# Designs tried in a protein design run: peptides against a protein of PDB entry 6O8C. Part 149

Target 1, 262 residues: chain A of PDB entry 6O8C
Amino acid sequence: VGLRYEKISLPKIHPRYDLDGDASMAKAVTGVVCYACRTASTLLLYQELMRKGVRWLVELVKDDYNETVHKKTEVVITLDFCIRNIEKTVKVYEKLMKVNLEAAELGEISDIHTKLLRLSSSQGTIESSLQDISSRLSPGGLLADTWAHQEGTHPRDRNVEKLQVLLNCITEIYYQFKKDKAERRLAYNEEQIHKFDKQKLYYHATKAMSHFSEECVRKYEAFKDKSEEWMRKMLHLRKQLLSLTNQCFDIEEEVSKYQDYT

## One batch from the design tools (peptide; made by RFdiffusion4, then SolubleMPNN)

Design b2_p22_8_s2 (from b2_p22_8, 11 letters changed)
Fold by OpenDDE base, seed 2:
Structure b2_p22_8_s2 (fold): chain B 262 residues (1-262), chain A 22 residues (1-22)
Amino acid sequence: as target 1 above (262 residues)
Amino acid sequence: MEEELKEREEKTEKWEKELLEE
């Protein structure tokens, strides 16, 4: 879910000299660029918060991974222990069979041994899946968070400050146009200054809007898209880890059924 | 008038400099 912002556009600047119209136009331009500054700041803040969230989620998933690996290791140790014990039991019963005793029990124990070996084989698949997850989380992996540092806007870009400078220029002209309006009529020289300032206003406003669109909005949208994609993949990975954990518990439960024979 | 123009130009140059330093 990204931040919603309104599309902003500059008002039409009429070339005609009109003190009332120019003051109103300058006020509107000031408002638009002010909105751009505030929006740029908000977009930056959002991205910084998201970067923090990304780092947090990476650590959380790494912890989940480590817990799953630990559980898998525990199951392997338990399973190996059970297999060794069953193998000892099989040897004892084989000796007893030479004396024509316990044939039915030997068959049952041999079947258990076969089942345990199958469970042991399934551990290879779990290990492979864990290795895949590890590779994806590793530096340079598909789920690395390097994109969060590369994409979007950063405080070091000083986009908000740059826009603020332009806003200051525009605001000064607006204040002058407000004064000009109060005079109702300007002398010829003052009129020429007013016209020149109007051109400067247009220049600063256009520069601000271009900077906002290209350096703030566009980069934010790219960051947003990457973050959403990455987040979906991370959530899916967490589900995979949970599935692997459940498989480990299932194996442990099945091994527990045979503990009476070990 | 010339002084006012000069003052406005100086202010503009200052703001442009600030913009470039940022």
Scores: peptide ipSAE 0.024, ipTM 0.515, DockQ to the pose 0.056
Fold by OpenDDE base, seed 3:
Structure b2_p22_8_s2 (fold): chain B 262 residues (1-262), chain A 22 residues (1-22)
Amino acid sequence: as target 1 above (262 residues)
Amino acid sequence: MEEELKEREEKTEKWEKELLEE
């Protein structure tokens, strides 16, 4: 999910001196750069909000991880307890079998013991998966949120303010061109000033558009792409945690079936 | 002519300075 904005471009600036045309051009340039300022501000806000969302999601996933670890630990304790009890029972029946030939009951208990040991072995795979997830979430891991601080634009870059300065310069020239248009004809000296201002307008406008494109839009797009990728990975990780939790519940349920034999 | 040009240049310079400080 990304912010939608319109692609903007500067109007064509004609080198010919024309009071009506120059005023119209200056108005159009002012509008374009004004839109760039507003867009840059909106893009910045979006990124800041997304950074907050990233931090929130990291904490949420950490909570999910801790819950899964807790459940896994509970199951391990329960399973170990059941295994120990079954092992004691097996030893008793082995002694009895030597005396009374109770082979059928011993076979059933031995089968339960084997099943419990298999369940215990599966806990090792869950542990390994949890360790992998932990490593990915750790500082420097593949799912670290360091990119959110590095990618995109930040308030400290002062991009909006820089664009606003350029907009102010452009706006001032536009107002002068509006006055020049009202005069219908300028004296030679005033005409030269108008021509110089037109050059300045071009300079400020091109600088603004370059800054907007290179420092605002491009960096925003990089941030957006990285954010989307990271979000997909985080959501997948959360699903993995849920799966591991469910596996623990399944093991616990199976163990509960054997508690009557312990 | 020179005075008006100078005034406009000073205004531009002021805004450029602000741009660099930000």
Scores: peptide ipSAE 0.025, ipTM 0.532, DockQ to the pose 0.058
Fold by OpenDDE base, seed 1:
Structure b2_p22_8_s2 (fold): chain B 262 residues (1-262), chain A 22 residues (1-22)
Amino acid sequence: as target 1 above (262 residues)
Amino acid sequence: MEEELKEREEKTEKWEKELLEE
């Protein structure tokens, strides 16, 4: 589940020179850009935490895979041993059959042999499935975590710092406008400075909002979407591994029924 | 007026450098 954030927009900037209105507008702009900075930081933190979680989950699933492979190997060894023993027994009974002895027992043992061979064939399918899973988890595979390092925003992008610089500029202008408001009336030169500062404020604010939207929010959303997709696939893969493990246990249990013949 | 504007610009540049070097 991704972080929810509120859509922010800049207040309307009136072109009219108004000390009270300009101070109020500047305050509002400062608030909006401040929110953008905090939000950008939060979104970055979320992504960094998610990247750690992704790495952790990959290792967990790899461990599950290795355990499944180990169990599968154990079952294969047991099954192969059982098959070899049954085959030896079949040969002995075939020799006895030449003297018309133990015909019923030979039939039963031959049926067991056939069943064991079927189980061995199913083990081949499990092996193929494990190989597929391994390929998907491998570097460059469909479930590789390379996207987590590429998508979204990163500390190296310095987005929060860039926004903070713009916020500082805006805040400085806001404090000046607060002072200008307190003066109630400005001299001609100070009025001109105020008008220029208002234009600068608009420029910085627009730049901040564009940067926030394009370099922070958009990239975050892309990361979020990719993470959700990847997570679904990983969870499905984990279920597949569990299913394969259970199949190995089922085969082992079935083989154990024939121990008296081995 | 021009001097005050220049001072504000210099201050902005200083802040930008300080923040980006951290």
Scores: peptide ipSAE 0.019, ipTM 0.507, DockQ to the pose 0.043
Fold by OpenDDE base, seed 4:
Structure b2_p22_8_s2 (fold): chain B 262 residues (1-262), chain A 22 residues (1-22)
Amino acid sequence: as target 1 above (262 residues)
Amino acid sequence: MEEELKEREEKTEKWEKELLEE
């Protein structure tokens, strides 16, 4: 869920000298650039919060992974112990069978052994899946969070501050245009200054809007898109880990049925 | 099988260590 912002555009700046129109235009420009500053700040804050969320989620998934690995290890130890005990039992019964004793029990134990070996094979699949997950979470993996540090806007870019400087320049001109409007008529030199200030206002406003669009909005949108994609993948990964954990529990439960024979 | 498990455990441990160092 990204922040919704309104697309803003600069008002049309008429080249004609008009004290009332120029004051009104300057007010509108000030409002637009002010909105851009506030929006840029909000977009930056959103990204910083998302970066914190990304880091948190990475740690959470690492914890989930470690828990799954721990459970898998527990099951492997239990399974290996059971297999070893059954193998010893099989050897004993094989010796007894040579003496024509307890052939039926040997068959049952042999079947259990076969089942345990199949469970052991399934553990290999779980291990492979865990390795895949590990590789994806590892530095340079497909689910690495390096994009969160690279994409988007950062406080170090000082975009808000840069926009604020431009806003200050624009605001100063706006206040002057309010004064000029109040005078109703300017002397020739003052009129020329007003015209120059109008050009400066246009320059600052255009620069502000370009900076806002190219350095704030576009980068934010790229960050948002990547974050959404990454988040979906991470959530899917958590589900995979849960599935693997459940598989470990299932194997443990099945092994427990044979513990009476060990 | 036991050697393979040991190798897998070592690989996992190495990965966990790498993740903790990040």
Scores: peptide ipSAE 0.000, ipTM 0.273, DockQ to the pose 0.005

Design b2_p22_8_s3 (from b2_p22_8, 14 letters changed)
Fold by OpenDDE base, seed 5:
Structure b2_p22_8_s3 (fold): chain B 262 residues (1-262), chain A 22 residues (1-22)
Amino acid sequence: as target 1 above (262 residues)
Amino acid sequence: MEEELRKREEETKEWEKKLLEE
């Protein structure tokens, strides 16, 4: 499961004018938004690393596919060659059978021919499966990696930078509130400024948290879910390829048993 | 080729294990 992060929430902002309380609140808000910035950065980094991993995995699976196709082709050629040779042998023995010779051998060769034809028919199923896999891996296919570019957050979105701007504004107000606290009592005009700054703090904080939740966390979670689903599908596909490869080896082994007759 | 197949099977199993641990 992807990166674990703690759910963060803003502290309650009380409307009451209180220099000590307001300084403490501002400190807490600064901490929360700072955590959001760091978390957003970490989530972005994770996604970028995952995108690299996805691209790498796609290439790996494509290589596996190509090798499987190659093996299948090899087996088809070998099998077809064996079938042709057996068919020639069958024709020879059929001619001999007209003279009432080698009836038992003809039966054996004919049975081998039948078995080889059955093996050949199975190649059609393997081919169909490979075609299906190819279609899934192709651009626009079910296993295309286009989602990795579409889902989640990207550096170009500049989400971390946007949050940092808001954090800077909040931090500035926090420092002012520390000074205000040290004064113990403010003149009327300074008190009004303090109240106004408190409103600004609230505005910036809520904007930061909304942006973090909607543009960073939610999109990350969507990316994470999609990546997990895609990874499971890719694992399954890889297993399918291995299965097909094994089937090719099995057929090759069976054919090898009859090569002595060709 | 059989050895390569075995290696791929092992890699696949390791991958599966990692996915289950996440």
Scores: peptide ipSAE 0.025, ipTM 0.569, DockQ to the pose 0.006; fails the geometry check
Fold by OpenDDE base, seed 3:
Structure b2_p22_8_s3 (fold): chain B 262 residues (1-262), chain A 22 residues (1-22)
Amino acid sequence: as target 1 above (262 residues)
Amino acid sequence: MEEELRKREEETKEWEKKLLEE
């Protein structure tokens, strides 16, 4: 699950002045920080796509919920109608029984009435389950998508741009070191500048890697973990909704068996 | 409605498969 990336580290920076070594080191540092920039961009893109997916999925599940509620309502109406009709029939037969002793037919209808009442009782459980699901999907609920806005990195953080600035500084130093290498020997002033630039390169590289690790990778991993957990919960919720819908269909089918008595 | 239920069930299974592959 998620994007795979390679762990990167800076090459060792030797304090010794060496034009060939410094150019090679600067090249390697440039490569590492370049990879960090690309990776940060990819991680950001992934998170943005996931946020869109999360919003879409929330709407989908809300639709599923509404359909389940609709089906439940339909079943309740049908069931209530059947119960009322059976109750009327029971009253008629009770009156007839007082006159003609038709006990067998009354017993059958009474049994149907009892079964319908049991089915009606099960609707309360379905309603309670739907209310629970509604609460979980509501703002502040357990399945709220607020985490998607809070966790991870965002374009507004400008992390990629910050890394790019550092990369640019490093790249400039690398190009200068390449020129210095070509000169084979530097004058005293140029040598001092080279040494200062080497310190700057180290500073920029360290800053870039720290920023990448702390502000990009760490936050991405947190986002990834939250997203995986949330997705599992949403999958489970959807299964619950399907189960409730199936229960409604089962009740409807059972009620249909008694339509001949209504 | 039964067909729609089947469709959603299949979609749910696909999600489960994706979650296992990640």
Scores: peptide ipSAE 0.025, ipTM 0.533, DockQ to the pose 0.006; fails the geometry check
Fold by OpenDDE base, seed 2:
Structure b2_p22_8_s3 (fold): chain B 262 residues (1-262), chain A 22 residues (1-22)
Amino acid sequence: as target 1 above (262 residues)
Amino acid sequence: MEEELRKREEETKEWEKKLLEE
């Protein structure tokens, strides 16, 4: 979900000298560029907030990972202990059989041993999955947050300030055009100044809109797209971690059934 | 006044040139 903003465009600028029209045009241009400034500021703020959110989410997922690793380790220890105990029991019963003593439970114990070994084998898969997740979260990994620092706009770019400077220039011309309009007719020299200022206004406005589109909006959209992709991947990773945790619990529960034999 | 107008004219021409290059 991204910020919604209105598509803005500059009004048509007529080349004809017209005090009323020029004042109206200048007013409209001022409004458009003012909107661009505010929008740029909002887009920047959004990105900064998202960067904070990204950092927070990374830490959260790292915590989830560590918890999963801890649980896996616990299960491995428990499982290994159970296997060792069963193996000792099997050896004892095998010795008894060599002396022609009946071991009624030997078959059952052997089956349990086989089941435990299967569970132990599944731990390798869990470990491999955790290693994969770790690699993805590591610096330079596929889920690294480096993009958040590289993509989009940053306060250091000073885009809002640059636009504000242009807006100030435009606004000054607008106010002059209001005065010119009030005079109804200008002397020759003042008329020439007005015409030159109109060209300046056009130049500043075009520069502002170009900067807004290319340096603010475009970069914001790129940031937004990358953020959405990254967020989806992170969500999937969290689900994977949850799945691995559940697998560990399932194994632990199954092992607990055989504790009577240990 | 005339010098200022000349200066502004030159500046305007320079800006027009820049705009055409963009």
Scores: peptide ipSAE 0.021, ipTM 0.538, DockQ to the pose 0.185
Fold by OpenDDE base, seed 1:
Structure b2_p22_8_s3 (fold): chain B 262 residues (1-262), chain A 22 residues (1-22)
Amino acid sequence: as target 1 above (262 residues)
Amino acid sequence: MEEELRKREEETKEWEKKLLEE
């Protein structure tokens, strides 16, 4: 689940002035920070795609809910109609019973009436379950998608751009160190500049890695964990909806068996 | 409606499979 990325760390920076070593170190640092930039961009893209997917899934499940509610309503109407018809039949047979007619048939019809009332009671349970599902999907509910807008990194954070600025500074120093290496020996002033630039490179690199870890990776992991949890709950909810729909079909089938008595 | 329900069940199973593979 989620994007896999490699844990990156900065190479050890040796304090000794060494043109060859410093150029090699600067190259390695540039590579690491470049990887951080690309990874941050990829993680951001993943989150944006997931946010779109979350919105889509919410709408899909809402559609499933509405269809289940519609089916439930249909079954309730059919069941209520059947109950009313059976009740009328019971009343007719009760009147006939006063003249000692059709006693056995009255018993059978009364049993059917009892069964239908039990089915009607089960509809109350289905209704309660649907109401619970509706509350969970509603704004502010337990399955609301507000987390997708709050957790993780967003384009507005400009994390990739911030890292890119630092990468540009580091890359500039790397190219200078490559030139310094080619000179093989620097004058005193240029040597001092090189030493200062090495300190700047370290500063920029450390800042980049800190920003990457704290503002990109950490927030991404939080988003990932939340998305996994939410997705499991949504799948479970969808299964519940399907179960409720199946129950409605089962009730409808059972009611159809008694239509001959109505 | 029964055919639609069957399709949704299949989709749900596929989603479950994908979730387990992640």
Scores: peptide ipSAE 0.025, ipTM 0.549, DockQ to the pose 0.006; fails the geometry check

Design b2_p22_8_s4 (from b2_p22_8, 12 letters changed)
Fold by OpenDDE base, seed 4:
Structure b2_p22_8_s4 (fold): chain B 262 residues (1-262), chain A 22 residues (1-22)
Amino acid sequence: as target 1 above (262 residues)
Amino acid sequence: MEKELEERRKKVEEWEKKLLEE
């Protein structure tokens, strides 16, 4: 589940010169951009943590895969050994049958041989499934984690720092507007400076919010969506591996029933 | 100084006009 954040918007900026209104507006803008900075930082942190989690999960699934392959290999060796022993026994009983001895036992052993061959055939299906899983986990596969490095925001983008610079500029103007408000009336030159600062505040604020929305929020949402999709697929893959492991155990158990004949 | 102030005033007025159009 991704981070929840509140959708924020800039207050309406009136072009009319009003010391009280401008101070209040500047305060509100400062608050909004401050929230954007903090949110951007939190979203970045979440993505970085998620990237670590993705790498961790990949390693975990690879370990699960290797364990399953190992178990499958053990079962194949055991099964092949059992098949070879049964085949030797069949040959012996076939010779005995030529003298009309042990016909019933030969039938039973032959049936066991047939069952073992079927189990051996099922190993091919397990192998194919494991190969499919391996291909999906391989570089360039459907479950590759390349998206985690490409999507979203990164520390190298310096988004938080860029927003912080804009926030600093806005905050400076806000503090000046507080002072201007306290003066109640400005001289003509100071009034013109105030108006220019208001323009600067507008541009800084709009730049900050555009950057926040386009470079932070949008990219985060894209990353989040991809991460959720990928995570679901990985969890499903783990379940598939578990199923294959259980199939190997089932085969091993079945083979163990025939060890008395080997 | 007066010329510079007049230029600044014009820029502010242009900005105010732009904001009103938005």
Scores: peptide ipSAE 0.027, ipTM 0.520, DockQ to the pose 0.774
Fold by OpenDDE base, seed 3:
Structure b2_p22_8_s4 (fold): chain B 262 residues (1-262), chain A 22 residues (1-22)
Amino acid sequence: as target 1 above (262 residues)
Amino acid sequence: MEKELEERRKKVEEWEKKLLEE
């Protein structure tokens, strides 16, 4: 999962004055830094899309949670209703038993009552599980999406723009070196300017690559790692919610078997 | 003017030397 990018490095810069070599080197440096700019832009876009996806998934899981809570509530109401009805029936049969009537039927109804009470007890476990899930989804919880706003790179960091400025400086030097190459020979002053521009080019290039590595790639990798971890946890939570929903359906189905006695 | 050009030349030569040592 994630975008694959190629590791890039600057070409070797020879200190020797060579108009042809310097033009070729400057072209190569321009290409490398251009790739860094494009890659930084792509990595930023990926992170922004992932942040949108994270927000969407959080809302989806909250909806799943609410549906599960609703189903649980429905089952509790149904179960409580059945228990109350069975208890009324038990009381009636107990009175009849005192008169030596319907002893066998009382035993059957009492067994049903016991089963319903056991089902009711299981609701406490479901409730506890739902509360745990709620706490994990709450602000400051283990599944909070605060990391998505903190980790990685953001448009406000202006990393792509900063790299673009450096690329522009490098490109200008490259164009000058192309002109210098065409002249075949430079006057002394122009030669000195060329040498200084070569130094500037190196400085801008190293600054660009450092910024790319430290502020773009490193932060992207951190974001990617956090996103993968968070996504696994969210998937697991969704499975837990589904399991709880199924448990509610199972209880409802079992209760329905006793409706003839209510 | 000539002194300034000479200082500039020396700075370039120092930079070239550093690059050769790397």
Scores: peptide ipSAE 0.025, ipTM 0.503, DockQ to the pose 0.694
Fold by OpenDDE base, seed 2:
Structure b2_p22_8_s4 (fold): chain B 262 residues (1-262), chain A 22 residues (1-22)
Amino acid sequence: as target 1 above (262 residues)
Amino acid sequence: MEKELEERRKKVEEWEKKLLEE
């Protein structure tokens, strides 16, 4: 879920010299660019917070991974120990059979051995899955968080400050236009200045809106899309880790049933 | 001074024309 912002556009600027109209136009432009500044600031803040969240989630998933690896290791040790004990028992019973001694439990022990070997084989699959997850989380992996540092807008871009400068210029012209309006009529020189200021206002406003759209909004949307994609993948990975952990517990539980034979 | 003012006037007129074309 991303931040919602209102689509803004500049008001129409009429070329005709009109003190009342120009003051009203300048006011509207000031409002629009002011909104752009505030929105840019909010979008930047959102991205910075998301970057923190991304870092946090990476660490969390790494912890989950390490726990799963640890559990897998414990199970492997236990399973291997059990297999070795069963194999020793099988050898003893085989020797007894050579001497024509009855081994009533030989069949059962052999079956247990077969089951344990199957469980051991499944460990290879778990290991492979863990390795895959590790590779994805590794630097340069598919789930690396490098995108979070590259995509979107950053404080170093100074977008808010740039927009604020333009807003200041626009605001100054607006205030002058309010004064001009109050004069009702300007002398020739002042009229020419007013017309030039109107041109400047248009230039600043256009520059501000272009910058806002291209450098703030567009980049934010790219960041948002990338973050959503990455987040889905990370959540899926966490589910995979949980599944692997559960498999380890299941194996451990099954092995525990055979401890009476070891 | 008068020449400069005339030049400025022409620039404004050109700008106004451009805005009307947009």
Scores: peptide ipSAE 0.025, ipTM 0.507, DockQ to the pose 0.692
Fold by OpenDDE base, seed 5:
Structure b2_p22_8_s4 (fold): chain B 262 residues (1-262), chain A 22 residues (1-22)
Amino acid sequence: as target 1 above (262 residues)
Amino acid sequence: MEKELEERRKKVEEWEKKLLEE
């Protein structure tokens, strides 16, 4: 679940010249754009923290993978050794069988050999699964973290700074409108300037909100969605690795039962 | 100054018209 933010919208700007209304409107616009700036900063911070978390998790999963590969290799060596020893034993008993001795023991050893070979065949499946996981974790794989660097907003985009510039312009107009309100009545030229500033306020505000929505919020949401999807896949992969590890332990345990015969 | 003010006035009037259409 990503960071929750409130959907913000600009107040309606009435075209009517009204010093009291315009000051109030400008105050409200300033508040909205100020909130956008703060929210954009928070969203950026969240993404940067998530990127760090993603990198950390990738390294963790790689470590898990390496441990699983190591365990698999250990089991393969042990199993192969056990198989070779049993095969030697089988050959000895086969020779004895020619003189009609120890038939029951030969049967038991032969059955063990068959079971070990079956266990050995399962190693191929484990290997294939590990290779698949490796391919998914590799650069360009399905679980590569390249998306974390590409998606969302970045400090280099300077989105917060751009919004802050617009906020400064808006705030300046707001302060002027407070002064205009205090005058109660403006001369014709000052009235025209006020009207022009109101237009500027509108353009700055709309530009700020468009930038916020399109370059901050939308990109954040895309990053959030990708991060959630990727995280689910990574958690699933970790479970797969655990399962493979457990399979290796199970095989090792089975092999240990037969080591007394070798 | 008067010409600039008149141009600004026209722009404001156009903007006011646009806002009324929204």
Scores: peptide ipSAE 0.025, ipTM 0.543, DockQ to the pose 0.794

